# Designs tried in a protein design run: peptides against a protein of PDB entry 6B9H. Part 8

Target 1, 151 residues: chain A of PDB entry 6B9H
Amino acid sequence: AELCESLLTWIQTFNVDAPCQTVEDLTNGVVMAQVLQKIDPAYFDENWLNRIKTEVGDNWRLKISNLKKILKGILDYNHEILGQQINDFTLPDVNLIGEHSDAAELGRMLQLILGCAVNCEQKQEYIQAIMMMEESVQHVVMTAIQELMSK

## One batch from the design tools (peptide; aimed at target 1 Q124 M142)

Design b1_p11_8_s3 (made by RFdiffusion4, then SolubleMPNN; from b1_p11_8, 3 letters changed)
Fold by OpenDDE base, seed 1:
Structure b1_p11_8_s3 (fold): chain B 151 residues (1-151), chain A 11 residues (1-11)
Amino acid sequence: as target 1 above (151 residues)
Amino acid sequence: SLLDQFFQSLS
């Protein structure tokens, strides 16, 4: 999926500790949780991050559990901090991500994280970073943001 | 460019 691949490239710019080279690397939620902590460490603090289980291996049930927590965190962040600047219009199916590594649904989850980044307190820094990426990636990111803001 | 205009509009 083009959305997932482009946003994976974007996620890689965060240089988190967890492996983040493949779609499969993102399915346990650990990378996404670490990215969210970078976006807003006051909200996604250590206590929040510690609720995400690491070293889940191929256990799809544990993956889904992590992903559900992360999705909840994103939605709560949008409501409590961002004042719903982005709409949680269509939620990603975390079951498909955890059990089947569904790239399309993963792309939608990364899109929500993108929404957090471009609306957070440090949004200008993230916007500038995106503007330094490959043009083809920027186009996908632009479309993804437009979709979020239009709903 | 279109990209520049868009991302600047997010400011």
Scores: peptide ipSAE 0.669, ipTM 0.953, DockQ to the pose 0.157
OpenDDE base, seeds 2, 3, 4, 5: peptide ipSAE 0.668, 0.661, 0.665, 0.667; ipTM 0.954, 0.953, 0.953, 0.954

Design b1_p11_8_s4 (made by RFdiffusion4, then SolubleMPNN; from b1_p11_8 with A2L E8A)
Fold by OpenDDE base, seed 1:
Structure b1_p11_8_s4 (fold): chain B 151 residues (1-151), chain A 11 residues (1-11)
Amino acid sequence: as target 1 above (151 residues)
Amino acid sequence: SLLDEFFASLS
């Protein structure tokens, strides 16, 4: 999916410790959790991050468990910190992500993380970083943000 | 540009 591929490129700009080269690399949630910690380390602190299981391998049940925690974290962050600037409208199906590496649903998950980045305290820094990306990626990101804020 | 205008509007 175009959304997933573009947002994967965006995720890679965070330079997290976990492997983040492929769609499958993101399915265990570890990269997402590390990205969220970078976005707001005060909220997504070490205690929060430690609840995400590492070394998941191909265990889809553990992947789904991680993804559910991450999704909850995003939703709670939106409510508690962002003041519901973004809506938890159409939620990604974490089961499809964990069990089938569904790129479309993964894209929706990454879109929620994008929403966190462009609304957080350091939103201007992330906006500037996006503006330095490839133009085609910027267009996809723009559309993704517009969708989030219009729902 | 459209991109510039959009991202400026987020600020």
Scores: peptide ipSAE 0.633, ipTM 0.947, DockQ to the pose 0.158
OpenDDE base, seeds 2, 3, 4, 5: peptide ipSAE 0.622, 0.619, 0.625, 0.628; ipTM 0.946, 0.945, 0.946, 0.947

## One batch from the design tools (peptide; aimed at target 1 Q124 I130)

Design b1_p12_1 (made by RFdiffusion4)
Pose (drawn by RFdiffusion4):
Structure b1_p12_1 (pose): chain A 151 residues (1-151), chain P 12 residues (1-12)
Amino acid sequence: as target 1 above (151 residues)
Amino acid sequence: DPTLDAFLEKNS
């Protein structure tokens, strides 16, 4: 905890098309998919993004379908591009995200996305950008990075 | 990574 909201502020720095003001705005997976495309458009390309349904509303089943696709993409990226540098022992429970808007599980998903950003080809720029954020957010990001980089 | 280490040390 104290992970989800700090990482929401970080997500907001991407200025993606979909709304990203609340925890609920993240539960359908669209903001996360758009952020991943910004992190690595060569991997999270348009063909990949097309698989994420927009206009999900309150349909938690579709939220879960989208989130499974996102998580599948993150895990594949970790394996194929990042050499397993992101710790994936504990997977976020995307069913709880969709069924209960569970912010803690959402925080874990956002931590995996942060892991992508700090290990991608543009990791230097992403780290430099974090260094400009509020100290309270940087401290939470620091803790999140320590966890996700450890073995 | 030096940038990351510097960030982690500052915020530790």

Design b1_p12_1_s1 (made by RFdiffusion4, then SolubleMPNN; from b1_p12_1, 4 letters changed)
Fold by OpenDDE base, seed 4:
Structure b1_p12_1_s1 (fold): chain B 151 residues (1-151), chain A 12 residues (1-12)
Amino acid sequence: as target 1 above (151 residues)
Amino acid sequence: DPLLQQFLEKYS
């Protein structure tokens, strides 16, 4: 999916420790958790990150468990820190992500993380970084942000 | 956010 592909490119700019080259790399949630920690390390602290199972392999049940925790973290962050600047208008189906590596649903999950970045304490830095990305990626990211803010 | 608004209007 175009959304997932563009946001994967965006995710790669965070230079997290976990592999983040493919859609499959993101399905266990480890990359996403590390990205969230970079976005707000005070909220997504080490204790939070330690709740995400590493070395999941191909265990889709563990993937889904991680993804559920991450989604909850994003939603809680929105409520507790961002003041509901990001609405849970259309939640990603983490079952499809974990079991089937569904790119469309993964894109929606990454879109929520994008929402965290453009509303966090260092939002200006993230917005500026996005504005320096390749034009086609910027366009998709822009559309994704618009969708988040409209719902 | 003015910077975000600027970004959103870039392609409008």
Scores: peptide ipSAE 0.289, ipTM 0.851, DockQ to the pose 0.848
OpenDDE base, seeds 1, 2, 3, 5: peptide ipSAE 0.222, 0.038, 0.142, 0.141; ipTM 0.825, 0.711, 0.812, 0.813

Design b1_p12_1_s2 (made by RFdiffusion4, then SolubleMPNN; from b1_p12_1, 5 letters changed)
Fold by OpenDDE base, seed 2:
Structure b1_p12_1_s2 (fold): chain B 151 residues (1-151), chain A 12 residues (1-12)
Amino acid sequence: as target 1 above (151 residues)
Amino acid sequence: DPLLEEFLKKYS
């Protein structure tokens, strides 16, 4: 839960249009998709973003559908753009996120997005932003990055 | 802060 809470705080620094105040706000994937577009708008372009349904309400099936598309996008981005093999990573269970708002699995998904940010073309911008975060949150974020680097 | 130092070493 601490991972999810710290990464939620990190996600909030992107100032996306979608509500992003709670764990529940992230379960439909809309915030995640908008964050990915900010990370690399050439790859996660408007055509990609338009595949994510924005008005899903409490429909867990639609949430899961969005989350699956986002996870695929992250994996494809890592392979096609970042040259990173993700085979050794434990993938988040998007069913648990969509249906139960599972904070642990959500944390793992946000960690994958963190991996995209610290390896993208503008990685130094995101590193600098992390350096300006409140210390307790910063430590969790940096630990999460190091975990990704060790895999 | 050793965590911060290692982090900066990786990305500096």
Scores: peptide ipSAE 0.225, ipTM 0.839, DockQ to the pose 0.146
OpenDDE base, seeds 1, 3, 4, 5: peptide ipSAE 0.075, 0.079, 0.118, 0.084; ipTM 0.761, 0.772, 0.808, 0.779

Design b1_p12_1_s3 (made by RFdiffusion4, then SolubleMPNN; from b1_p12_1, 4 letters changed)
Fold by OpenDDE base, seed 4:
Structure b1_p12_1_s3 (fold): chain B 151 residues (1-151), chain A 12 residues (1-12)
Amino acid sequence: as target 1 above (151 residues)
Amino acid sequence: DPLLQEFLEKYS
């Protein structure tokens, strides 16, 4: 999916420790958790990150478990820190992500993380970084942000 | 956020 592909490119700019080259790399949630920690390390602290199982392999049940925790973290962050600036209008189906590597649903998950970045304490820096990305990526990211803010 | 607004209007 176009959304997933563009946001994967965006995710790669965080230079996290976990592999983040493919859609499959993101399905266990480890990359996403590390990205969230970079976005707000005070909230997504080491204790939070340690709740995400590493070395999941192809265990889709463990993937889904991680993804559920991450989604909860994002939603809680939105409520507790961001003041509900990001609405849970359409939640990603983490079952499809974990079991089937569904790119469309993964894109929606990454979109929520994008929402965290453009509303966090360092949002100006993240916005500036996005504005320096390739034009086609910027366009998709812009559309994704617009969707988040409109719902 | 003026910077975000600028970004959102870049392609509009």
Scores: peptide ipSAE 0.232, ipTM 0.830, DockQ to the pose 0.854
OpenDDE base, seeds 1, 2, 3, 5: peptide ipSAE 0.222, 0.226, 0.208, 0.217; ipTM 0.836, 0.838, 0.828, 0.831

Design b1_p12_2 (made by RFdiffusion4)
Pose (drawn by RFdiffusion4):
Structure b1_p12_2 (pose): chain A 151 residues (1-151), chain P 12 residues (1-12)
Amino acid sequence: as target 1 above (151 residues)
Amino acid sequence: DPTLEHFLEKHS
């Protein structure tokens, strides 16, 4: 905890098309998918993004379907591009995210996305950008990175 | 990554 909201502030720095003001705004997976495209458009391309349904509303089943596709993409990226540098021993429970808007599980998903950003080809720029954020957010990001980079 | 290690040391 203290992970979800700090990482929400970080997500907000991407200024993606979908709304990203609340925890609930992240539960359908669209913001996460758009952020992943910004992190690595060569991997999370348009063909990939097209699989993520927009206009989900309160349909938790579709939220879950979207989130499974996002997690599948992150895990594949970790394996195929990042050489398994992101720790994936504990997967976020996307069913809880969809069924209960579980912010803790959402925080874990956002941590995986942060892992993608700090290990991608543009990791230098993403790290530099974090260094400009509020100190409280940087400290939580620091803890999140320590966890996700450890073996 | 030196930038990342510097960031981590500063905030540890």

Design b1_p12_2_s1 (made by RFdiffusion4, then SolubleMPNN; from b1_p12_2, 4 letters changed)
Fold by OpenDDE base, seed 2:
Structure b1_p12_2_s1 (fold): chain B 151 residues (1-151), chain A 12 residues (1-12)
Amino acid sequence: as target 1 above (151 residues)
Amino acid sequence: DPLLEEFLKKYS
């Protein structure tokens, strides 16, 4: 839960249009998709973003559908753009996120997005932003990055 | 802060 809470705080620094105040706000994937577009708008372009349904309400099936598309996008981005093999990573269970708002699995998904940010073309911008975060949150974020680097 | 130092070493 601490991972999810710290990464939620990190996600909030992107100032996306979608509500992003709670764990529940992230379960439909809309915030995640908008964050990915900010990370690399050439790859996660408007055509990609338009595949994510924005008005899903409490429909867990639609949430899961969005989350699956986002996870695929992250994996494809890592392979096609970042040259990173993700085979050794434990993938988040998007069913648990969509249906139960599972904070642990959500944390793992946000960690994958963190991996995209610290390896993208503008990685130094995101590193600098992390350096300006409140210390307790910063430590969790940096630990999460190091975990990704060790895999 | 050793965590911060290692982090900066990786990305500096």
Scores: peptide ipSAE 0.225, ipTM 0.839, DockQ to the pose 0.145
OpenDDE base, seeds 1, 3, 4, 5: peptide ipSAE 0.075, 0.079, 0.118, 0.084; ipTM 0.761, 0.772, 0.808, 0.779

Design b1_p12_2_s2 (made by RFdiffusion4, then SolubleMPNN; from b1_p12_2, 4 letters changed)
Fold by OpenDDE base, seed 4:
Structure b1_p12_2_s2 (fold): chain B 151 residues (1-151), chain A 12 residues (1-12)
Amino acid sequence: as target 1 above (151 residues)
Amino acid sequence: DPLLEQFLKKYS
């Protein structure tokens, strides 16, 4: 999916420790958790990150468990820190992500993380970084942000 | 956020 592909490119700019080259790399949630920690390390602290199981392999049940925790973290962050600047208008189906590596649903999950970045304490830096990305990626990211803010 | 608004209007 175009959304997932563009946001994967965006995710790669965080230079997290976990592999983040493919859609499959993101399905266990480890990359996403590490990205969230970079976005707000005070909220997504080490204790939070330690709740995400590493070395999941191909265990889709563990993937889904991680993804559920991450989604909850994003939603809680939005409520507790961002003041509901990002609505849970259309939640990603983490079952499809974990079991089937569904790119469309993964894109929606990454879109929520994008929402965290453009509303966090260092939102100006993230917005500026996005504005320096390749034009086609910027366009998709822009559309994704618009969708988040409209719902 | 003025910077965000600037970004969102870039392609409008």
Scores: peptide ipSAE 0.275, ipTM 0.847, DockQ to the pose 0.833
OpenDDE base, seeds 1, 2, 3, 5: peptide ipSAE 0.222, 0.083, 0.100, 0.145; ipTM 0.826, 0.777, 0.791, 0.816; seed 2 fails the geometry check

Design b1_p12_2_s3 (made by RFdiffusion4, then SolubleMPNN; from b1_p12_2, 4 letters changed; failed a check: a repeat of another design)
Amino acid sequence: DPLLQEFLEKYS

Design b1_p12_2_s4 (made by RFdiffusion4, then SolubleMPNN; from b1_p12_2, 5 letters changed)
Fold by OpenDDE base, seed 5:
Structure b1_p12_2_s4 (fold): chain B 151 residues (1-151), chain A 12 residues (1-12)
Amino acid sequence: as target 1 above (151 residues)
Amino acid sequence: MPLLEEFLKKYS
């Protein structure tokens, strides 16, 4: 999906330690967890990160377990730190991400992480970085932000 | 056309 591919490009700008070149690389949640730690290391601290299993391989059950923890972390962060409500009826299906590598649902998960970045304490730095991306990627990211702000 | 730049200036 176009949303997933554009947000994958955005995720790559974080230069995390875990491999993040393909959609499949994101399905175990390790990259997403490391990105969230960069966004707010006080909230997504080392104790939180250590709950995410790193040696998952192709085990879709372990992928789903990681993804559920990450989604919970994002929702809690929005409620406790960002002071905004996320529409529960449009949450990503982490089962489809973990078991089937569903790009559309993965795009929705990455969109929630985008929401964390553009609302966090360092939001201006992330906004400036987005403004330096390719026009085609910017267009997709802008649309994704607009959708988040309209909820 | 810097659509995102214009948008982010408006809502940032």
Scores: peptide ipSAE 0.101, ipTM 0.789, DockQ to the pose 0.145
OpenDDE base, seeds 1, 2, 3, 4: peptide ipSAE 0.071, 0.084, 0.057, 0.066; ipTM 0.742, 0.781, 0.730, 0.734

Design b1_p12_3 (made by RFdiffusion4)
Pose (drawn by RFdiffusion4):
Structure b1_p12_3 (pose): chain A 151 residues (1-151), chain P 12 residues (1-12)
Amino acid sequence: as target 1 above (151 residues)
Amino acid sequence: SEAQEFFEELLE
């Protein structure tokens, strides 16, 4: 905890098309997919994004379907591009995110996306950008990175 | 700060 909201501020720095003001705004997976495309458009391309349904509303089943696709993408990226540098021993429970808007599980998903950003080809720029954020957010990001990079 | 030092090291 104290992960979800700090990482929400970080997500907001991407300025993606979908709304990203609240925890609920993240529960359908669209913001997360758009952020992944910004992190690595060569991998999270248009063909990949097209699989993420927009206009989900309160349909938690579709939220879960989207989130499973996002998590599948992150794990594949970790394996195929990042050489398993992101710790994936504990997967976020996307069913709890969809059924209960569980912010803790959402925080775990956002930590995986942070892991993608700090290990991608543009990791230098993403780290430099974090260094400009509020100190409270940087400290939480630091803790999140320590966890996700450890073995 | 500790986070600043950490991020400087991470840039290496």

Design b1_p12_3_s1 (made by RFdiffusion4, then SolubleMPNN; from b1_p12_3 with E5Q E9Q E12Q)
Fold by OpenDDE base, seed 4:
Structure b1_p12_3_s1 (fold): chain B 151 residues (1-151), chain A 12 residues (1-12)
Amino acid sequence: as target 1 above (151 residues)
Amino acid sequence: SEAQQFFEQLLQ
């Protein structure tokens, strides 16, 4: 999916420790958790990160468990810190991500993380970084943000 | 570009 591929490219700019080259790399949630910690380390602190199981391999049940925790974290962050700025009418299906590596649903998950970045304390820096990316990626990111912020 | 204009506005 175009959304997933563009946001994967965006995710790669965070230079997290976990492998983040493919869609499959993101399905266990570890990259996402590390990205969220970079976005707001005070909220997504080490205690929060430690709740995400590492080395899950191909265990889709563990992937789904991680993804559920991450999704909850994103939604809680949006409510508690960002003031409910992200609309949640199209939540990702984490079961499809964990079990089938569904790129469309993964894109939705990354879109929520994008929402965190463009509304966090360092939102200006993240927006400026996006403006340095390829035009095609910027366009997809723009559309994704517009969808997130729509009522 | 359209996207650049969008992000410039978002920075306001």
Scores: peptide ipSAE 0.737, ipTM 0.961, DockQ to the pose 0.965
OpenDDE base, seeds 1, 2, 3, 5: peptide ipSAE 0.734, 0.733, 0.732, 0.733; ipTM 0.961, 0.961, 0.961, 0.961

Design b1_p12_3_s2 (made by RFdiffusion4, then SolubleMPNN; from b1_p12_3 with Q4R E8L E9K)
Fold by OpenDDE base, seed 4:
Structure b1_p12_3_s2 (fold): chain B 151 residues (1-151), chain A 12 residues (1-12)
Amino acid sequence: as target 1 above (151 residues)
Amino acid sequence: SEAREFFLKLLE
């Protein structure tokens, strides 16, 4: 999916410790959790990150468990910190991500993380960083943000 | 580009 591919490229700019080269790399949630910690380390602190199981391998049940926690964290962050600046009417299906590496659903999860980045304390820096990416990626990101900011 | 203009506006 184009959304997933573009946002994967965006995720890679965070230079997290976990492998983040493929869609499969993101399915266990570890990369996403580390990205969220970079976005807001005060909220997504060490205690929060420690709830995400690492080294889950191909255990899709553990992947789904992680993804559920991450999704909850994103939604809670939106409510508690961002003041619900992004919509959540189309939530990603974490079961499809964890069990089937569904790129479309993963794209939707990454879209929510994008929403966190462009509304966090350092939103200006993240937006400026996006503007340095390839035009095709910027276009997809723009569309993704537009969808999030719509009610 | 369209995207550039969008992000510039978003930075306002």
Scores: peptide ipSAE 0.740, ipTM 0.962, DockQ to the pose 0.943
OpenDDE base, seeds 1, 2, 3, 5: peptide ipSAE 0.738, 0.737, 0.737, 0.737; ipTM 0.962, 0.961, 0.962, 0.961

Design b1_p12_3_s3 (made by RFdiffusion4, then SolubleMPNN; from b1_p12_3 with E5K E12K)
Fold by OpenDDE base, seed 4:
Structure b1_p12_3_s3 (fold): chain B 151 residues (1-151), chain A 12 residues (1-12)
Amino acid sequence: as target 1 above (151 residues)
Amino acid sequence: SEAQKFFEELLK
C-alpha cells in the first residue's frame, strides 16, 4: 500500500535500533515502540517500552499482543497528552497486521504514530524533517495528516 | 508544491 510504503520511509528516518527495512520488520511492533519513545520519552518511557515483548519471531499471537499495547499507548497518549487531536474513526486492525502483515492496516497504525509526531512537543522539528523528504512521500504524509485531523 | 504549502501552513 502506498500509505504504508511512504510511512515506512518516514519511520526509517528515526534511526531506531530495531530492523526497519521491510513491512515485515514492523509487524512485531518493536520498531513502532522505539519510534514512540523517541517522539515522547517522558510518556513512552523505559517502563512502557519494557512491556513490549522482543524477539517474538514469527509468533503472530505475540505480535498482536504487542500491537494491541502500542495501539492503546497511542490512543492514551492522544487523550492524555495531545488532547484528542487525532481522529480514531479508522483504527487499524492489529490482528491483520500481526497474523497477515497487512500493509494497509499497518499503514493505518503508522498514520497514528505520524499523528503523535506532528502534535508532540517537538512537532515543529518533525514537520520540518518531513518537508525534506521526497515530494511523493510528502504528499502521502499530507493526506494522512489531513485524514487524522478531519472531524 | 501542494504538500510544501500544506506543511508551511501547519508550521504556523
Scores: peptide ipSAE 0.742, ipTM 0.963, DockQ to the pose 0.987
OpenDDE base, seeds 1, 2, 3, 5: peptide ipSAE 0.741, 0.740, 0.740, 0.740; ipTM 0.963, 0.963, 0.963, 0.963

Design b1_p12_3_s4 (made by RFdiffusion4, then SolubleMPNN; from b1_p12_3 with Q4E E8K E9Q)
Fold by OpenDDE base, seed 4:
Structure b1_p12_3_s4 (fold): chain B 151 residues (1-151), chain A 12 residues (1-12)
Amino acid sequence: as target 1 above (151 residues)
Amino acid sequence: SEAEEFFKQLLE
């Protein structure tokens, strides 16, 4: 999916420790958790990160468990810190991500993380970084943000 | 571009 591929490119700019080269690399949630910690380390602190199971391999049940925790964290962050600035009418299906590596649903999850980045304390820096990316990626990111902020 | 203008506005 175009959304997933563009946001994967965006995710790679965070230079997290976990492998983040493919869609499959993101399905265990570890990259996402590390990205969220970079976005707001005070909220997504080490205690929060430690709840995400590492080295899950191909265990899709563990992947789904991680993804559920991450999704909850994103939604809680949006409510508690960001003031519910992003909508949740199209929440990702974490079961499809964990079990089938569904790129479309993964794109939706990354879109929520994008929402965190463009509304966090360092939102200006993240927006400026996006403006340095390829035009095709910028366009997809723009559309994704517009969708998130729509009522 | 359209996206560049969007992000400029977002920065304002």
Scores: peptide ipSAE 0.712, ipTM 0.956, DockQ to the pose 0.962
OpenDDE base, seeds 1, 2, 3, 5: peptide ipSAE 0.709, 0.707, 0.707, 0.708; ipTM 0.956, 0.955, 0.955, 0.956

Design b1_p12_4 (made by RFdiffusion4)
Pose (drawn by RFdiffusion4):
Structure b1_p12_4 (pose): chain A 151 residues (1-151), chain P 12 residues (1-12)
Amino acid sequence: as target 1 above (151 residues)
Amino acid sequence: MTSEEFFEQMLE
């Protein structure tokens, strides 16, 4: 905890097309998919993004379907591009995110996305950008990175 | 370790 909201502020720095003002705005997976495309457009390309349904509304089943695709993409990216540098022992429970808007599980998903950003080809720029954020947010990001980089 | 020191180390 104290992970979801700090990482929401970080997500907001990407200025993706979909709304990203609330925890609920993140539960359908569209913002996360758009952020992943910004992190690595060569991997999270248009063909990949097309699999993420927009205009999900309150359909939690579709939220889960989208989130499973996002998590599948992150895990594949970790394996195929990042050499398993992101710790994936505990997977976020995407069913709880869709069924209950569980912010803690959402925080874990956002931590995996942060992990992608700080290990991608543009990791220098992403780290430099974090260093400009509020100190409270940086501290939480620091803790999140320590966790996700440890073995 | 401060956040600043931590992130500077990551930039190494």

Design b1_p12_4_s1 (made by RFdiffusion4, then SolubleMPNN; from b1_p12_4, 7 letters changed)
Fold by OpenDDE base, seed 4:
Structure b1_p12_4_s1 (fold): chain B 151 residues (1-151), chain A 12 residues (1-12)
Amino acid sequence: as target 1 above (151 residues)
Amino acid sequence: MSPQEFFQSLLQ
């Protein structure tokens, strides 16, 4: 999916420790968790990160478990820290991500992470970084943010 | 609206 591919490119700019080259690499949630920790290490702290299983392999049940925790973390972050600025009217289906590597649903998950980045304490830096990306990626990101902020 | 214009507006 276009959204997923563009946001994967964006995710790669975080230079996390976990492999993040393919859609499949993101399905276990480890990359996403590490990205969230970079976005706000005070909230997504080591205790939070430790709840994410790191060596899940191809166990889709464990993937889904991780993804559920990550989604909850994102939603809680939006409520507790960001003041519920992000519209979650269309939540990603983490079952489809974990079991089928559904790119469209993964895109929705990454979109929520994007929402965290562009509203966090370092939002200005993340926005400026996005402005340095390819125009085609910027366009997709713009649309994604607009959808999140529509309320 | 171009992406650059949009992101610039977010920075304001």
Scores: peptide ipSAE 0.723, ipTM 0.959, DockQ to the pose 0.891
OpenDDE base, seeds 1, 2, 3, 5: peptide ipSAE 0.722, 0.723, 0.720, 0.722; ipTM 0.958, 0.959, 0.958, 0.959

Design b1_p12_4_s2 (made by RFdiffusion4, then SolubleMPNN; from b1_p12_4, 6 letters changed)
Fold by OpenDDE base, seed 4:
Structure b1_p12_4_s2 (fold): chain B 151 residues (1-151), chain A 12 residues (1-12)
Amino acid sequence: as target 1 above (151 residues)
Amino acid sequence: MSPQEFFQQLLQ
């Protein structure tokens, strides 16, 4: 899916510790959790990050468990910190991500993280960073943000 | 609207 591919490229700019080269690399949620911590380390603090199981391998049940926690964290962040600036009408199916590495659903999860980045305390810096990416990526990101910001 | 225009607006 183009959304997932473009946002994977965006995720890679965070230079997190976990491998983040493929869609499969993202399915356990570890990369996403580390990205969220970079976005807002006060909210997604070490205690929060420690709830994400690392080294889950191919255990899709553990992946789903992680992804559920991450999704909850994103939604809670939106409610508690961002003031409901992004919509939750179409939530990603974390079961499909964890069990089947569904790129479309993963793209939707990354889209929510994008929403966190462009509304966080350092939103200006993240927006400026996006503006330096490839035009094709910028286009997908633009569309993704537009969808999020619509009620 | 181009992405550059969009993000420029978003920065305002």
Scores: peptide ipSAE 0.728, ipTM 0.960, DockQ to the pose 0.990
OpenDDE base, seeds 1, 2, 3, 5: peptide ipSAE 0.727, 0.727, 0.725, 0.727; ipTM 0.960, 0.960, 0.960, 0.960

